Peptides against a protein of PDB entry 3B8E. Designs and how they scored, part 186

Target 1, 230 residues: chain A of PDB entry 3B8E
Amino acid sequence: PFLIFIIANIPLPLGTVTILCIDLGTDMVPAISLAYEQAESDIMKRQPRNPKTDKLVNEQLISMAYGQIGMIQALGGFFTYFVILAENGFLPIHLLGLRVNWDDRWINDVEDSYGQQWTYEQRKIVEFTCHTPFFVTIVVVQWADLVICKTRRNSVFQQGMKNKILIFGLFEETALAAFLSYCPGMGVALRMYPLKPTWWFCAFPYSLLIFVYDEVRKLIIRRRPGGWVE

## One batch from the design tools (peptide; made by RFdiffusion4, then SolubleMPNN)

Design b1_p25_8_s2 (from b1_p25_8, 19 letters changed)
Fold by OpenDDE base, seed 4:
Structure b1_p25_8_s2 (fold): chain B 230 residues (1-230), chain A 25 residues (1-25)
Amino acid sequence: as target 1 above (230 residues)
Amino acid sequence: SLVKELLEKLLELIKETLEKLKKEL
């Protein structure tokens, strides 16, 4: 998110404190939960045919899969951000290069895509209104990520939801997201304004996309053992 | 309208992927 903010010169989609809340709050407990995940039945039963090459390939594929999932998460967050700004009169194309004028408190006549002028205070309200949905979108997408990461080859339907720590992690990150979204004073403390309940659903398509992507990937691996996807 | 179009395209992509998954399952 921060890299795209710099490269595209768009208004800041997510506050630094909120990023820290993701890194420390929403990622830590899930990561611990994955460390305690019971080994997938096929991982335990299938001895590596070539311990040196198969381990390296597997590490590269896991890294690639996590990288792809992370990119989908970021895209989901940015989608939600652009949706909210578009609903407030700022089309995505108009946001390109707007950061300099957006963040200048002395410019009180920044025009939106429809010619409406926005004061600095009004712009900051809209910006901070985007922070919460962006964060919540990441959390909702992480639900799918956590559910799929417990298995390498088997479907989620085959492995089941047996890890109580993983389930706890899902509730913890959701509770944190709800707290940050609705607790009084978070608008001042974290620049996270209250989220309309409808915006929680904006991330669901992306969560479903990740879930379907991973299930398709796993299905390909199961059908074509030793293929380039494995 | 642009957002709606993007959302519709995303939903269509998801639907297509689900249909492919269903055919493979």
Scores: peptide ipSAE 0.000, ipTM 0.237, DockQ to the pose 0.020
Fold by OpenDDE base, seed 3:
Structure b1_p25_8_s2 (fold): chain B 230 residues (1-230), chain A 25 residues (1-25)
Amino acid sequence: as target 1 above (230 residues)
Amino acid sequence: SLVKELLEKLLELIKETLEKLKKEL
């Protein structure tokens, strides 16, 4: 999120402190939980390979997995961000390069896509209105991502939800999201304004899509071992 | 309107994926 903010010169979609809350608060516990997940049933039947080659493959797979998850989360968050800004009169194309004028306190006549002028204070309210939904969207996507990461080949229904630490992580990230979204003073402290409860459901179709897509992918892998889909 | 269109497309993609899953099960 922050990298796209810098590259595209768009208004800040997610506050730095909120990013730290994601990295340290919502991602760490789930990531640790995956280390304690029971080995996949097909892995347990394999003979040990060469430790040197297997380490390199595993490091690449881990790096790719984290990279893919992060990209999926970012896409969900940016979707929510662009929706909110569009509802407030700022179309995605108009946001490109707008950051300089957006963040200037002395410019009080920034025009939206419809010619409406926005003061600095009004712009910052809209910006901060995006932070909470962006964060919540990431959390909702993380539910699906964490569940699908439990296995490489087996369905979640076959492997099951045996890891109590994972369940705790899902609860913790959800509780943190609720706290940051609804606790009084978060608008001042973290630039996170209260979220309408209905916005929690905006990410659900996306999470469901990822979940179903991954289950189909795993089903293909099970039916065609050694295919390109692995 | 754009949000609704995107949501509709997403729902359609979900339905297609579910149908594929049902055929493969």
Scores: peptide ipSAE 0.000, ipTM 0.233, DockQ to the pose 0.018; fails the geometry check
Fold by OpenDDE base, seed 5:
Structure b1_p25_8_s2 (fold): chain B 230 residues (1-230), chain A 25 residues (1-25)
Amino acid sequence: as target 1 above (230 residues)
Amino acid sequence: SLVKELLEKLLELIKETLEKLKKEL
């Protein structure tokens, strides 16, 4: 998100405080839950044919899978960001290069895609209106990520949702997202304005996409053991 | 160490925000 902000010179889609809330508030309990997740019986009990090469390959594949999931999460967040800005009159193409004028407090006549002028205060409200939905989008997509990361090879349908710590993590993330979205004063304190309930659902297609992607990946691994996808 | 630093930054941000809120009240 931050790299795209710099490269595209668009208004900041996610605040530093929201990043901290993701890293410390939402990712910590899930990470602990995955650490306590019982080793998938097939992968951990299978003696590596070559302990050195098979370990390295597995680490690379895990890294690639998490990298791909992270990219889909970012795309979901940016989609939500662009939709909100478009609903407020700023089409994605108009946002390119706009950051310099957007962040200048002395410019009070920044035009949207429809010729409406926005004061510094007005456009900062719109920017901060994007922070909460972007955060919530990440949390909703993380639901799928947490569920799929429970297993490397087995389908979620085979492994089930037995890890109580994982379930607790999902509730904690959701509770934190709800607190940050709807608690009075969060707009002033964290620059996270209240979220319309409809925006919670905007991330669901991306969550489903991640789930389908990972199930397909796992299916390929099961059908072609030792393939390039493994 | 990174988590500690992030927590310290978060606490600092909370303190600054509370001080701002106190001044606005």
Scores: peptide ipSAE 0.000, ipTM 0.205, DockQ to the pose 0.024
Fold by OpenDDE base, seed 2:
Structure b1_p25_8_s2 (fold): chain B 230 residues (1-230), chain A 25 residues (1-25)
Amino acid sequence: as target 1 above (230 residues)
Amino acid sequence: SLVKELLEKLLELIKETLEKLKKEL
């Protein structure tokens, strides 16, 4: 989020403290749960491979778990951010380079894409309105990502949801998201304003898309082992 | 050099954000 914020000079999509809550609060329990995930049945049945190739596979799995998931989550969050800002009159293209004027408290006439002028206070309300949905979107996307990451090649339907720790982690993340979204004082403490229930569903199409994409990818890997899709 | 510059800008931005948060709290 911060890299895109710096490169695009867009308004801050997520507060620093909220990012820390994601990294330390929401990601920790799921990451631990994945460590206790049952090994993929086809991996366990394989003969001991060359240690060099096995390290490469493990590094790829680690890279997927820590790198790719985070990128997919960020994309989901940014999607929700841009939707909210667009609904408030700020189209994505108009946000490019707007940060300097957006964050300047002395400029009270920042125009949206439709020529409406926004005071500093109004802009900050909209910005803080984005923080909670962005966070919740990450949590909802993380549900799908965690389920996807249970297996490298096997379908989720084949591996099943046997890891009770993962299930607990999903509920814990959801409870944390609900707490941060609706607990009094979070708007001041974390700049997370109360979330309308409808915004919980904003991430669902995206989560479904990545789920379907990954199942198709896994299906291709099963049909064409050793292909570039792996 | 670009990565270093981006990291420096990131650190500056984090500091500014923290200062803003501190002023607003």
Scores: peptide ipSAE 0.000, ipTM 0.196, DockQ to the pose 0.049

Design b1_p25_8_s3 (from b1_p25_8, 22 letters changed)
Fold by OpenDDE base, seed 4:
Structure b1_p25_8_s3 (fold): chain B 230 residues (1-230), chain A 25 residues (1-25)
Amino acid sequence: as target 1 above (230 residues)
Amino acid sequence: SLVKKLEELLKKLLEERKKLLEKLK
């Protein structure tokens, strides 16, 4: 998100504090939960066909899969960001290159896509209104990520939800998101303004996309044992 | 059903926030 902010010169979609909350708050407990996840039976029992080549290929495939999931998460966040700004009069194309004027407190007549002028204070309110939904979008997408990480080969429906630590992680990150979104003073302290309940659902298509992606991947693995996707 | 429950929970949180803000005035 920050890289796109720099490259595209768009208003900051996610504040530094929210990034820290993701890294330290929402990622730690899930990471711990995954460490305590019971290994899938096939991961534990399956012998590599070729220990030298299959290990390297497998590590590469896992890293690619997680990288792809991360990209989907980022896209989900940016989608939410652009939707909010568009609803406030700033179309995505208009945001390109706008950062310099957007962040200049001395410019109080920045025009939106419809010719409405925005003061610095008004722009910052809209910007900070985007921070919370972006964060929440990442959290919602992480729900799917955590669930799919339970297994390598088996579907979520086959493995079930047995890890209590994982479940705790899901509740913890959700509780943190709710706290940051709705606790009084968070707008001032963390530049995270309150979130309308409807924005929680903006991320659901991306969560579904991750689930579909992973289930398709796993289905291919099951149907083609030893294939390039395994 | 889960989506509806989540929506209801979020609405409750917003209401509680409003109440807290009113108490702080």
Scores: peptide ipSAE 0.000, ipTM 0.168, DockQ to the pose 0.015
Fold by OpenDDE base, seed 3:
Structure b1_p25_8_s3 (fold): chain B 230 residues (1-230), chain A 25 residues (1-25)
Amino acid sequence: as target 1 above (230 residues)
Amino acid sequence: SLVKKLEELLKKLLEERKKLLEKLK
């Protein structure tokens, strides 16, 4: 999200404090939980042939997997961001290059896509209105990602959710999201305004899509072992 | 082209959402 903010010069979609909350509060516990997840029965049967090479390959694969997950999360968040701004009169094309004028306190006549002028205060309200839904979207997408990452080959329905630490991590990130979204004073402290409950559902299609995609992928791997998808 | 496709998709989703909200009234 921050990279796109810099490259596209759009208004800040997610506050720095909120990013830290994601990194420390949302990602850390789930990552630890995955480390304690039971290895797939098929992986346990293979003795590591070369510990040094296998460790490097595994670290690279894990890094790539987390990188891909992070990109999907960012896409979900940005989708929500663009929806909110569009509903407030700022179309995605109009946001390109707008950051300089958006963040200038002395410019009180920034026009939206429909010619309506926005004061600095009004713009900041809209910006901060995006922070909470963006964060919540990431959390909801993470639900699917964490469930999917438990296994490479087996379906979630076959492996089950036996890892209590993972379940705790899912609960923690959801509770944190709810706290940041609805606790009084978070608008001032973290620049996160209260979220309408309807916005929680905006992320569900993405989570479902990821879940379906991964289940189909795993199904293909099970039916065609040794294929290019694996 | 990708940005335009995303915008079109966004518009379609917003329209569907409006239709769903109107049915719930």
Scores: peptide ipSAE 0.000, ipTM 0.208, DockQ to the pose 0.024
Fold by OpenDDE base, seed 2:
Parts: structure tokens; C-alpha cells; sequence
Structure b1_p25_8_s3 (fold): chain B 230 residues (1-230), chain A 25 residues (1-25)
């Protein structure tokens, strides 16, 4: 998210403190839960043929899993960010290069995509309004991502939700998201303004899409083992 | 190792952000 902020010169989608909350709070328990997840039955049944190669494959699989989860979560967050800004009159293409003027306190006539002028205070309210929904979107998308990453080949319906640590992690991150979103003072302390309940549902179609995509991917892998889709 | 690398990258990016914000003042 921060790299995109710098490269695209868009308004800051996620505050520094919120990024730290994601890194230190919401991602830690789910990551631990995945570490305790029972290995896929097919992996456990296969005796390691070559310990060096199999270790490398496992490390690559773990690295790819964490990298993919982070990218998908970021995409979900940015989707919500662009939706909120578009609703407030700033289309995605108009945000490119806008950061310099957006962050300038002395410019009070920044125009949106429809020619409406925005004061610095108004712009900062909109920016901070994006922080909480972005965070919540990451949490909601993470629900699907964690379920998806539970297995590489097996369907969620086949493997089941037997990992109590994973379930606990999902509740913990949701509780943290609710706390940060609705606790008084979070707007001042963390630049996370209270979230309208409707924004919790903004990520659900995206989470569902990812879930369906992964189930289809897994189905293809099961039908064509060793394919390029793996 | 990836998480640590990402944390280090995040720290570097935050430092760069701070420097950029200071230049914009």
C-alpha cells in the first residue's frame, strides 16, 4: 500500500499506525494459526523423496502463500479506498499525481473529478474516512484468504474447519477491527474514523470472488495435477 | 524470513515517508 502511495502519488490510503496494527496485530494470530494447521493429507502421506528439494518446495510454498495473501489483501483495501474516494467525487485516474496538492495545507481549492473544490480540512476528513474501511476490508478479505490458504489442493469443504486456532484468530482480528472502528478516540489517536456498518459489506463481494476463484483453481489442480496453474 | 524482510522494508519505507514529509514542510 505504501509503495503504491509513493509510486502513484495518490492520497495516503492507510495511516502509519493502521499499517502497524495490520502488521503487528491482525496478521500475527492468523499467521500463527496457519503454522499450526495440519498439513494437507496428500503432503503428509508423501514420504519426502529428497529432503533438500522438499524443504525448498515447502519454503517456496510458504513464501508464495504469505506474498499472495498480502497482495490480495492490499487489492481489496485499495478497492474499498477507490470506491470511497469515487463516492466523494475523486475518480481513480484523477488521484494519480494529486498527493502533492492534496497534502498541501495552503491549497484549499483542490478540484475533484466533477469540478468541486475541496478545502484541506475536507480532504483530510475524506482521507481519514478511508483508513478504517481499508483496514476492515483487509480483515474481511483475510477471512477468505485464511480459509483459502488452509489447503493448496483440497477444497475447504473437504478439509473442514477443524483448526480451533484459526477460528480463534478470525474472531480476534474481527474483534480488533470492531474495537479500532468504534472505540471512542480512535479517530484522534489512530486517524481511524468510525465506520458505517455498510462498509463492512463492501469487501464481501470481493472475498466471495476470491473464494470462488480459489475453489475453481483447486478444482483445476485436482483434475490436472502438475499443470501451470499450480 | 519473508515477514522479517517485509518488516524491514516497511521500516525503510516509513523512514523515507518521514523524510519526504519533512521536505514538504
Amino acid sequence: as target 1 above (230 residues)
Amino acid sequence: SLVKKLEELLKKLLEERKKLLEKLK
Scores: peptide ipSAE 0.000, ipTM 0.212, DockQ to the pose 0.085
Fold by OpenDDE base, seed 5:
Structure b1_p25_8_s3 (fold): chain B 230 residues (1-230), chain A 25 residues (1-25)
Amino acid sequence: as target 1 above (230 residues)
Amino acid sequence: SLVKKLEELLKKLLEERKKLLEKLK
């Protein structure tokens, strides 16, 4: 998100506070849950054919998979960001290069895509309005991430949702998202303005996409053990 | 049904927030 902010010179889609909430709030419990989750029985029972090469390949494949999932998460967040800005009159094309004028407190006549002029204060309200939905989008997408990370080879349908810590993590991140979105004073304290309930659902397609992606990946791994997709 | 329940919950939270903000003004 930050790289796109710099490269595209768009208004800041995700604030520092939101990043901290993701890192400290939403990722911690899931990480713990994964650490306590017993390795999938099929992974533990397979003697590495070549312990040196197979371990390296597995680490690379895991890294690639998480990288791809992270990209889908980012895309989901940016999608939500662009939709919100578009609803407020700023089309994605118009946002390109707008950051300089957007962040200038002395410019109070920045025009949107429809010719409406926006004061600095109004622009910042819109910007901060994007922070909460972006965060919520990440949380919703993380639901799928946490579920898919529970298994390496087996389908979620095969292993089920038995990890209590993982389930707790899902509730914790959702509760945090709700708290940040709807607690009074969050707009002033954290620049997290209230979110319309409909925005919670904006991320669902991306969550589903991640889920489908991982299930397909796992299916390929099961059908072609030792293939490049591991 | 879960989506609808979630939406209703979120609406309630939003309404409560508005009420609390009005009391703080």
Scores: peptide ipSAE 0.000, ipTM 0.176, DockQ to the pose 0.016

Design b1_p25_8_s4 (from b1_p25_8, 22 letters changed)
Fold by OpenDDE base, seed 5:
Structure b1_p25_8_s4 (fold): chain B 230 residues (1-230), chain A 25 residues (1-25)
Amino acid sequence: as target 1 above (230 residues)
Amino acid sequence: DLVKKIEEELKKLLEEVLKLKEELE
């Protein structure tokens, strides 16, 4: 997200507070839950054919999978960001290169895509309005990520949702998202302005995409053991 | 105001780190 902010010179889509909330609030409990998750019975029972090569390949494949999931998460966040800005009069194409003028407090006549002028304060409100839904989008997408991370080869339908810690993690991150989105004063204190309930659903297609992606990946692994997709 | 200042400083720091990374590549 930050790289796109710099490269495209767009208004900041995700604030530092939201980043901290992700790192400290939403990622910690899920990470713990995954650490306590019992390894798949098939992984534990499978003797490594070559311990050195198989370990390295597996680590690389895991890294690639998480990288791809992270990219889908970022895309979901940016989608929500662009939709909100478009709803407020800033089309995506107009945001390119706008950062310099956007962040300049002395420029109070930045025009949107429809010729409406925005003061610095108004622009910052819109920017901060994007922070909450971006965060919520990440949380919603993480639901799928957490679910799919329970297994490497087995379908979620086979493994089920038995890990109580994981379930707790899902509720915790959702509760945090709701708190940050709707608690009075969060806009002033944390620059997390209230979120319209409809924006929670904006991330669902991306959550579903991650789920489908992982299920397809796992299906390929099951059909082609030892393939490049493991 | 304090949060805003912190955010601005962090943005600057991140930009500097990215520039340094580019220089080291």
Scores: peptide ipSAE 0.000, ipTM 0.191, DockQ to the pose 0.037
Fold by OpenDDE base, seed 2:
Structure b1_p25_8_s4 (fold): chain B 230 residues (1-230), chain A 25 residues (1-25)
Amino acid sequence: as target 1 above (230 residues)
Amino acid sequence: DLVKKIEEELKKLLEEVLKLKEELE
């Protein structure tokens, strides 16, 4: 998100504090839950037939899968960001190169896509309004990620939701998201303004996309074991 | 391998940029 912010010169979609909350807060419990689930997953139960080649393949596959899922998560966050800014009059194409003027405290007449002028304070309110939904979008998409990462080969429908630690991780992550979104003072402390309930649903299409992607991936792996799609 | 390398380089770049941002703030 920050790289895209610099490269595209768009307003900051996610603050540094919110990035830290993702890295340190939302990712820890899910990672622990996945570590416990890995003991039950196909990855650890199947000894590599060839320890040298199969280990490298598995590590590459895991890294590629996480990289792809991470990209889908980022796309979901950016989608929510662009929707909020578009709702406030800033179309995506208009945001390109706008950062310099957006962040300048002395420019109080930045025009949106419809010619409306925005003060610095108004722009920062809109920017900080995007931080919370972006964060929540990542959390909602992570629900799907956690569920799909439970197994590498088996469908979610086959394995079920038996891991209590995973379920706890999902609730903890959701509770953290709710706390950061609605607790008084978070707007000042974390630059995360309160979230309208409707924005929670903006991430659901991407969560569904991740579920479909993983189920299709797992189906391909089951049909063609040892294929490049692993 | 190429995708992993790109991912690692992007991660390093992100970390460097974040550090630079913190230094400039």
Scores: peptide ipSAE 0.000, ipTM 0.238, DockQ to the pose 0.095
Fold by OpenDDE base, seed 4:
Structure b1_p25_8_s4 (fold): chain B 230 residues (1-230), chain A 25 residues (1-25)
Amino acid sequence: as target 1 above (230 residues)
Amino acid sequence: DLVKKIEEELKKLLEEVLKLKEELE
């Protein structure tokens, strides 16, 4: 998000403090949950087919899969960001290069895509209104990521939800998102204004996309054992 | 101004934490 902010010179979609909350708050518990995840039955019971070439898990493929999931997460966040700004009169194309004027407190006549002038204060309200939904979108997408990380080969429907730490992670992320979204003072302290409940649903298509992606990947692995996707 | 300063410090901290995380993974 920050890289796109710099490269595209768009208004800041996600504040630094919020990024810190994602990294330390939402990612830590999932990481711990994965460390305590029960070994997948197929990984534990699978005999190595070719000890010379077959790895239990292709590290490169895992890295690529997580990288792809991360890209989907980022896209989900940006989608939410652009939707909110568009609803407030700023179309995505209009945001390109707007950062300099957007962040200048002395410019109080920044025009939106429809010719409406926005004061600095008004712009900052809209910006901070975007921070919370962006964060929440990431959290909701991370639900899917966390669930799919339980297995490498088996469907989530086959493995089930047995890890209590994983479940705790889901609740912790949700609780953190709720706290940051609705606790008084977060707009000032973290530049995260209160979130309308409807914005929680903006991330669901991307969460579903991650589930579909992972299930398809796992299906390919099951149908083509020893394939390049394994 | 104070919030901006805090954000800058938190950014630095985040960068350090991310570096450490990468080293530990």
Scores: peptide ipSAE 0.000, ipTM 0.211, DockQ to the pose 0.023
Fold by OpenDDE base, seed 3:
Structure b1_p25_8_s4 (fold): chain B 230 residues (1-230), chain A 25 residues (1-25)
Amino acid sequence: as target 1 above (230 residues)
Amino acid sequence: DLVKKIEEELKKLLEEVLKLKEELE
């Protein structure tokens, strides 16, 4: 998200503090849960014949998987961002290069795509209105990520949700998202304005996409053991 | 016990992030 903000010179889609909350709050518990799940899985499996090569391959696969999931998360967040701005009169094409004028406190006549003038305060309200839905979108997509990462080869339906740490991670992420979205004062403190409950559902298609993608991937792995998809 | 420890560490981390935010604003 931050890279696209810099490259496209669009208004800031997600605050730096919110990004830190995502990185520290939402990614740490999943990482811990996965570490424990791997430890349990490795105890059940025969020791790898070559620990160095198998570890390297596994680390690369995990890194690639997280990279792909991260891209899908970013796409989901940006989709939500563009929808909100479009609903407020700023079409995606109009946002390109607008950052300089958008962030200038002395410019109070920035025009939207329909010729309506926006004051600095009004622009910042719209910007901050995007922060919460963007964050929530990432959290909802992370639900799918956590669920799919639980198993390397088996479907989630086969393994079940027995990992208490995973369940706790999902609860924590959801509770954090709810707290940041609806707690009074977060608009001032974190520049995250309350969002309508309907915005939670905007991320569901992306979560479903990730889930379907991973299930298909796992299905391919099961049908073709030792394939390049592993 | 582990879940409780993780919860406590996360709460501490969140508090630190919030403090850092207040300092940066």
Scores: peptide ipSAE 0.000, ipTM 0.237, DockQ to the pose 0.023; fails the geometry check

